Peptides against a protein of PDB entry 4Z63. Designs and how they scored, part 64

Target 1, 334 residues: chain A of PDB entry 4Z63
Amino acid sequence: LCLGMNDLTGNIPEDLFHLKRLNLLGIQENRLSGSLSREIRNLSSLVRLDVSWNLFSGEIPDVFDELPQLKFFLGQTNGFIGGIPKSLANSPSLNLLNLRNNSLSGRLMLNCTAMIALNSLDLGTNRFNGRLPENLPDCKRLKNVNLARNTFHGQVPESFKNFESLSYFSLSNSSLANISSALGILQHCKNLTTLVLTLNFHGEALPDDSSLHFEKLKVLVVANCRLTGSMPRWLSSSNELQLLDLSWNRLTGAIPSWIGDFKALFYLDLSNNSFTGEIPKSLTKLESLTSRNISVNEPSPDFPFFMKRNESARALQYNQIFGFPPTIELGHNN

## One batch from the design tools (peptide; made by RFdiffusion4, then SolubleMPNN)

Design b2_p13_1_s4 (from b2_p13_1, 6 letters changed)
Fold by OpenDDE base, seed 4:
Structure b2_p13_1_s4 (fold): chain B 334 residues (1-334), chain A 13 residues (1-13)
Amino acid sequence: as target 1 above (334 residues)
Amino acid sequence: SSSSWVDTDEPLR
């Protein structure tokens, strides 16, 4: 049953929950309000539940143990409060959980040992606090993780060295500390292609450790951290780099010539730093900017990107990396 | 952009 993209108001009629053969319930992009009914438990055949972009409030009901076939739960952009229900945090069937842009709070706890099918997790823009869950790498199929804009004070857990499934990772604006440790850990994620660390590590030094290596890194965003240091030499080995944003830092020194050797680099923002010297001639030879063939068919994160100007301003949303225009931004340097 | 940065933090409504 698909009722998305309407102006439906009120709550879901209780009789809807009598549809025991229902595989898909999509009621997204409405004005549905109140609590999400516990009677969802009666939808024993449910595979997909989309309640996103509504006015739902209260706690998410703890009924997911009665939904053994549920693979997709989309609840982004609601007013949900409380934590992730225990039954949801233990769901063996769930492939995708999207609860971005809610008011969920407390410590983030997932039973990754039980969540054997989880491949995508979006909990960005919530009120989770405490430390990053050390057991996330136990979610052996977890590929896409957005935890942006939560209050995960502290460091990236050492256990993330074992996060082999991790491909797309955002920790933007999560009050993280110790960028050297974070990069030192995350370099062990051999499938990592997208890393967003914007608005963390306030005033720290960007490490220039030649031992750091991100082999498959395509997207690196570490903007607005007030980072000191220079362009990191270790980044030159990330031959697949497509998008680099290091803007709004305090990086110094020259822009190195190797920045133009990235064959796939089509978006570069080094603006609002303290770089000096000449613009490398190699930037004028970027193959991606001279070639008309942008491969649109590459895998992308499930979470969107935004062009932000401040924390409260509306931003343009990009659902795919290749949605960004080819860009070289070097403005506002010394 | 000179006046913006890339982020995944969803803008406030």
Scores: peptide ipSAE 0.519, ipTM 0.892, DockQ to the pose 0.650
Fold by OpenDDE base, seed 2:
Structure b2_p13_1_s4 (fold): chain B 334 residues (1-334), chain A 13 residues (1-13)
Amino acid sequence: as target 1 above (334 residues)
Amino acid sequence: SSSSWVDTDEPLR
């Protein structure tokens, strides 16, 4: 049953929960309000539940143990409060959980040893606090993780050295500390292609350790951290780099010539730093900017990107990396 | 634009 993209108001009719053979319920992009009914438990055949972009409030009901076929739960852009229900945090069937842009709070706890099918997790823009869950690497299929704009004080857990499934990771604006430790840990994530660390590590030094290596890194965003240091030499070994944003930092020194050696680099933002010297001639030879054939069909993160001017401004949304225009931005350097 | 950065944090409505 698909009722998305309407102006429906009120609650879900109780009689809808008598549809025991229902595999897909999509009621997204409406004005549905009140609590999400616990009677969802009666939809025992449910594979996909999409309640996103509504006005739901209260706690998410703890009924997911009665939904053994549920693979997709989309609840982004609602007013949900409380934590992740225990039955949801232990779901063995769930592949994708999207609860972005809610008011969920408390300590983030997932039973990753039980969540054997989880491959995508979006909990960005919530009110979770405490530390990053150390057991996330136990989610052996977890590829896509967005935890942006939560209050995760402290460092990236050492256990993330074993996060082999991790491919797309955002921790933007999560109050993280110790960028040297974070990069030292995350370099062990052999499948990591997208890393977003924007609005963290306030005023720290960007490490220039030649022992750091991110072989498969395609997207690195570490903007607006007020980072000190220079262009990191270790980044020169990330031969697949497509997008680099280090804007709004306090980076100094020259822009190195190796920045033009990235064959796939089509988006470069080094603006609003303190870089000096000449613009490398190698930037004029970037193949990605001269060749028309950008492969649009590469796998992308499940979470969207935003081009922001400030924390409160309307941002342009980009659902795919290749949605970004080919860009070289070197402005506002001294 | 020179005054922007890439983020995954959703803008506050």
Scores: peptide ipSAE 0.517, ipTM 0.893, DockQ to the pose 0.684
Fold by OpenDDE base, seed 3:
Structure b2_p13_1_s4 (fold): chain B 334 residues (1-334), chain A 13 residues (1-13)
Amino acid sequence: as target 1 above (334 residues)
Amino acid sequence: SSSSWVDTDEPLR
């Protein structure tokens, strides 16, 4: 049953929960309000539940033990409060959990040993506090993780050295400290292709340790951190780099010529730094900007990107990395 | 543009 993208109001009719054979319930993008009924437990055949983009409030009901077939739960952009219910945090069937842009709070706890199928987790823009859960690497299939805009004070856990499944990771605006430690840990994530660390590490030095290596890194976003230092030499070894945003930092020195050696680099933002010297001529020879054959079919993160502005203008949303226009931004430097 | 940055934090509505 798909009723998304309407102007439906009120609550879900109780009789809907009698549909025991229902595999898909999509009621997203409406004005549905009130609590999400615990009677969803009666939908024992449910594989996909999408209640996103509504006005739901209250706690998410703890009934997911009665939904053994549930693979997809999308509840982003609601008013949910409380924590992740225990049955959801222990779901062996769940592949994707998206609860982005809610009011969920408390310590983030997932039973990763039970959540054997979890591959995508989006909990961005919530009110979770405490530390990053050290056991996330125990979610052996967890590929996509958005934890942006939560209050995860401290450092990236050492256990994340073992996060082999991790491919797409955002920790934007999560009050993280120690960028050197974070990068030192995350370099061990052999499948890591997307790393977003924007609005963290305020005023720290961007490490220039040549021992750092991100072999598969395609997207690196470390914007608006007030980072000091220079363009990091270790980044030159990330031959698959497609998107680099280091804007709104305090980086100094020259833009190195190796920045133009990235064959797949189509988006570069180094604006609002303190770079000096000449623009490398190699930037004028970027193959990705001269050739039209960018593979649009590459896997992307499940979480959206936003082009934020200091001005009151609404941020532009990009659902795919390749949705970004080919860009070289070097403005507002010395 | 030079007045923007990439983020995954949702803008305030």
Scores: peptide ipSAE 0.511, ipTM 0.889, DockQ to the pose 0.688; fails the geometry check
Fold by OpenDDE base, seed 5:
Structure b2_p13_1_s4 (fold): chain B 334 residues (1-334), chain A 13 residues (1-13)
Amino acid sequence: as target 1 above (334 residues)
Amino acid sequence: SSSSWVDTDEPLR
């Protein structure tokens, strides 16, 4: 049953929960309000639940132990409060959990040993606090992780050295400290292709440790951190780099010529730094900007990107990396 | 644009 993208109001009719053979419930993009009914437990055949983009409030009901086939739970952009229910945090069937842009709070706890099927987790823009959950690497299939805009004070856990499944990771605006430790840990994530660390590490030095290596890194976003230092030499070994945003930092020195050696680099923002010297001539030879056929079919994160502006609450949303226009931004370097 | 950065944090509505 798909009733998404309407102007439906009120609560879900209780009689809907009598549909014991229902595999798909989509009621997204409505004005449904109130609590999410505990009677969802009666939908024992449910594979997909999409309640996203509504006005739901209260706690998410702890009924997911009665939903043994549930693979997809989408609840982004609601008013949910409390924590992740225990049954949800222990779901062996769940592949995707999206609860982005809610008011969920407390310590983030997932039983990753039980969550054997979890491949995508989006908990961005919530009120989780404490430390990053050290056991996330125990989610052996977890590929996509958005934890942006939570209050995860402290450092990236050392256990994330073992996060082999991790491909897409955002920790933007999560009050993280120690960028040197974070990069030193995350370099061990051999499948990491997308790393977003924007609005963290305020005023720290961007490490220029030549021992750092991100082999598969395609997207690096470390914007608006007030980072000091220079263009990091270790980044030159990330031959697959497609998007680099280091804007709104305090980076100094020259833009190195190796920046033009990235064959796939189509988006470069180094604006609002303190770079000096000449623009590398190699940037004029970027193959990605001269060739028409950028492979549009590459895997992207499940979480959206936003082009944020300092002076405007309006952000452009990009659902795919290749949605970004080919860009070289070097402005405001003095 | 010269006044923007990439983020995954949703803009406040």
Scores: peptide ipSAE 0.501, ipTM 0.886, DockQ to the pose 0.703

Design b2_p13_2_s1 (from b2_p13_2, 8 letters changed)
Fold by OpenDDE base, seed 4:
Structure b2_p13_2_s1 (fold): chain B 334 residues (1-334), chain A 13 residues (1-13)
Amino acid sequence: as target 1 above (334 residues)
Amino acid sequence: PSYITVDASELIR
């Protein structure tokens, strides 16, 4: 049953929950309000539940143990409070959980040992606090993780060295500390292609450790951290780099010539730093900017990107990396 | 000065 993109108001009629053969319930992009009914438990055949972009409030009901076939739960952009209910945090069937842009709070806890099918997790823009869950790497199929804009004070857990499934990771604006440790850990994620760490590590030094290596890194965003140091030499080994944003830091020194050696680099933002010297001539030879064929068919994170031009402006949303225009931004340097 | 940053976070509405 698909009722999305309407102006429906009120609660879901209780009689709807008598549809025991229902596989898909989509009621997204409405004005549905109140609590999400516990009677969802009666939808024993449910595979997909989309309640996103509504006015739901209260706690998410703890009924997911009665939904053995549920693979997709989309609840982004609601007013949900509390934590992730225990049955949801233990769901063996769930492939995708999206609860971005809610008011969920407390310590983030997932039973990754039980969540054997989880491949995508979006909990960005919530009120989770405490430390990052150390057991996330136990979610052996977890590929896409957005935990941006939560209050995960502290460091990236050492256990994330074992996060082999991790491909797309955003921790933007989560009050993280110790960038050296974070990069030292995350370099072990052999499938990591997208890393977003914007608005963390306030005033720390960007490590220039030649031992750091991100082999498959395509997207690196570490903007607005007030990072000190220079362009990191270890980044030159990330031959697949497509997008680099190090804007709004305190990086110094020259822009190195190797920045133009990235064959796939089409978006470069080094603006609002303290770089000096000449613009490398190699930037004029970037193949991605001279060739018309941008491969549109590459996998992208499930979470959106947002371009912020100023603190007061609404951010522009980009759902795919290739939605960004080819860009070289070197403005506002010394 | 204007700045451009990429972030994966949104504002709570």
Scores: peptide ipSAE 0.270, ipTM 0.796, DockQ to the pose 0.341; fails the geometry check
Fold by OpenDDE base, seed 5:
Order: sequence, then C-alpha cells, then structure tokens
Structure b2_p13_2_s1 (fold): chain B 334 residues (1-334), chain A 13 residues (1-13)
Amino acid sequence: as target 1 above (334 residues)
Amino acid sequence: PSYITVDASELIR
C-alpha cells in the first residue's frame, strides 16, 4: 500500500493494521500526526515501512520483534523522541534504518551482533548524545552510516579500525575531537570511499603524516573546521579521489601539483583558506573536467549532502555525488 | 563561498 506524496492528515486508521499480508506500507510525504501506533505489530508480513516526511511524534513503538520480515524502516523527518526501541535495535531482518532528522535522544545503542542484515544506518540530525557506539563495527554488513548532527563528543572509537564493511561515513557537525586519531583509525576501513567530517575538530592541525593511507577514498569533505596545516601529502595516494572539500579552514602553503594528477577529481573546493603561491598548471589538465563522460553510475551514499553558502543560509540538497557540478573553487585565499 | 556538510537541521519541523 503506497499512499505517499499526498496531503493526508491525522493518524493512520486502526483498520489498516488488519492487513496481515501487507508487505509494503508507504505513507511518506504527508501530514500524518500523532504517535506511530503500536498496532503496526499486527502487520506481520511487513517488509518495508515508510513513514518519512510526516508529523509523527512520541516514541517509536517497541514492536519490531513482531515484524520478522521487516527490511526497510524509513522514518526520516518526523518528530520522534526517545531512543531506538529495543526490538528495533535487535532486529535481525532490518537492512536499512533511516531515522534522520528527528528528535531521538539519549545514548545510541544498537545490538550489532543481532543486527546481522543492517547495511544502511541514517541517524543524522537527532539529539543523540554521549560517545559513538563502539560496537558499530560488529554490524558486519553495515556499509552506509550517517551520524551527522548529533552530540557525539569525544574521539572516534578505536574499534572502528575493524569497521571493514564501512564505505560511506558522515560524522559532520557532531562535536568530534582529535582529527589525527580519527584519520589514524579510519584509514583501516579499507572499503571507505566517502568520508564527511565537516564542522568538527575545531582549530586542530590537519595531520600530514605520510603513513596515512586511504586507498579507496573517493570523497573527502573536511570543511569548516578551522584546521591548520597544509595540503596533506598522504592524500596524494588516494588515486580514486573524485570530490575534495577542504574549504573554510586555515590551511597554508602551496596547492601541490599532485592535485592535478587525480584522474577522477571533478569537484575541488579549497576556498576560504590561506593557500599561497601559483595555481598548479596540472589543474588545467584534469581529465574529469576535460572529458564529457563522467561515469554517473558509481555508488553513492544513501544520505544526502548539503551545500551551505554560510551557516545561516538554507542548504542546497544533493542526493548523489555526481549531482555536484564540476567545480574548482580556489577563492578567498592569499 | 560554500562548503559541503550532512546537516538537515534546518528541515526539522
């Protein structure tokens, strides 16, 4: 049953929960309000539940143990409060959990040992506090993780060295500290292709440790951190780099010539730094900017990106990496 | 001058 993208109001009719054979319930992009009914437990055949972009409030009901076939739960952009229900945090069937842009709070706790099928987690823009869950690497299929815009203070857990499944990771604006430790840990994530760390590590030095290596890194965003240092030499070994945003930092020195050696680099933002010297001539020969056929079919994160002109401006949403226009931004340097 | 983030805080209703 798909009723998304309408102007439906009120709550879900209770009689809807009599549909014992229902595999898909999509009621997204409406004005549905109130609590999400506990009676969703009656939908024992449910594979997909999409309640996103509504006005739901209250706690998410703890009934997911009665939904053994549930693979997809989308609840982004609601008013949900409380934590992740225990049954949801222990769901062995769940592949995707999206609860981005809610009011969920407390310590984030997931039983990753039980969540054997979880491959995508989006809990960005919530009110979770405390530390990052150390056991996230125990989610052995977890590929996509957005935890941006929470209050996960402290450092990236050491256990994330073992996060082999991790491919897309956003921790933007989560009050993280110690960028050197974070990069030192995350370099062990050999499948990591997308790393977004914007609005963290305020005023720290960007490490230039030549021992750092991100083999499969395609997207690196570390903007607006007031980072000091220079263009990191270790980044030159990330031969698959497609998008680099280091804007709004305090980086100094020259833009190195190796920046033009990235064959797939189509988006470069080094603006609002303190770079000096000449623009590398190699940038004028970037193959991705001279050739017409950028391969649009590459894997992208499940979480959206946002481009902000300033902290107060409305962000532009980009759902895919290739949604970004080919860009070289070197403005506002000296 | 712009920067990329993953922050939908402005979309909270």
Scores: peptide ipSAE 0.336, ipTM 0.834, DockQ to the pose 0.601
Fold by OpenDDE base, seed 1:
Structure b2_p13_2_s1 (fold): chain B 334 residues (1-334), chain A 13 residues (1-13)
Amino acid sequence: as target 1 above (334 residues)
Amino acid sequence: PSYITVDASELIR
């Protein structure tokens, strides 16, 4: 049953939950309000539940133990409060959980040893507090993780060295500290292709440790951190780099010539730093910008990217990496 | 100048 993208109001009729054979319920992008009924437990055949972009409130009902086939739960952009229900946090069937842009709070706890099928987690823009859950690497299929804009604190857990499944990771604006430790840990994530760390590590030094290596890194965004230092030499070994945003930092020195050697680099933002010297000539020969025929259809994170021009403006949403226009932005440097 | 993030809030309708 798909009723999404309408102007439906009120609560979900309780009689809807009599549909025992229902595999898909999509009621997204409406004006549905009230609590999400616990009677969703009656939808025992449910595989996909999409209630996103509504006005739902209250706690998410703890009934997911009665939904043994549920693979997809999309509840982003609602008013949900409380934590992740225990049954949801222990769901062995769940592949994707998206609860971005809610008011969920407390310590983030997932039973990753039970969540054997979880591959995508989006909990961005909530009110989770405490530290990052150390056991996330125990979610052995977890590939996509957005935990941005939560009230986390401290450092990236050491256990994330073992986060082999991790490919797309955003921790933007989560009050993280110790960028050196974070990068030192995350370099061990051998499948990591996308790393977004914007609005963290405020005023720290960007490490220039040649021992750091991100072999498969395609997207690196560490913007608006007030980071000091220079363009890190270790980044030159990330030969697959496609997008680099280090804007709104306090980086100094020259833009190194190796920045133009990245064959796939199509988006470069180094704006609003303190870089000096000349623009590397190698940037004028970036293959990705000169070749008309590079149709790159590569996997993208499940979480959207946002481009902010200023604090007062609405952020532009980009759902795909290649949705970004080919860009070289070097403005507002010395 | 702009910057990229993954933390923009969306308006609930």
Scores: peptide ipSAE 0.351, ipTM 0.836, DockQ to the pose 0.630
Fold by OpenDDE base, seed 2:
Structure b2_p13_2_s1 (fold): chain B 334 residues (1-334), chain A 13 residues (1-13)
Amino acid sequence: as target 1 above (334 residues)
Amino acid sequence: PSYITVDASELIR
């Protein structure tokens, strides 16, 4: 049953929960309000539940143990409060959980040993606090993780060295500290292709440790951290780099010539730093900017990217990496 | 001067 993209108001009619054979319920992009009914437990055949972009409030009902076929739960952009209910945090069937842009709070707890099918997690823009959950690497299929805009004070857990399934990771604006430790840990994530760390590590030094290596890194965004240091030499070994944003930092020194050796680099933003010297001639030889063959069909994160021009301006949304225009931004270096 | 993030403040106030 798909009723999305309407102006429906009020609560879900109780009789809807009598549809025991229902596999898909999509009621997204409406003005539905009140609590999400516990009677959703009666939808025992449910595979996909989309209640996103509504006005739901209260706690998410703890009824997911009665939904053994549920693979997709989309609840982004609501007013949900409380934590992730225990039955949801223990769901063995769930592949994708999206609860971005809610008012969920407390310590983030997932039973990753039980969540054997979880491959995508979006909990960005909530009110979770405390530390990053150390057991996330126990979610053996977890590939896409957005935890941006929460209050995860402290460091990236050491256990994330073993996060082999991790491919796309955003921790943007999550009050993280110790970038040296974070990079030292995350370099062990062999499948990591996208890393977004914007608005963390306030005023720290970007490590220039030649022992750091991110072999499969395609997208690195570490913007607006007020980082000190220079262009990190370890990044030169990330031969698959497509997008680099180190803007709005306090990086100094020269832009190195190796920045032009990245064959796939199509988006480079080093603006609003303190770089000096000449623009490397190698930047004029970037193959990705001269060749028309951008492979549009590469896997991308499930979470969108946002480009902010000003703190007060609405961010531009980009759903795919290749949605970014080919860009070289070197402005505002002094 | 722009920067990329994943934290769009879509909080419907």
Scores: peptide ipSAE 0.363, ipTM 0.833, DockQ to the pose 0.541

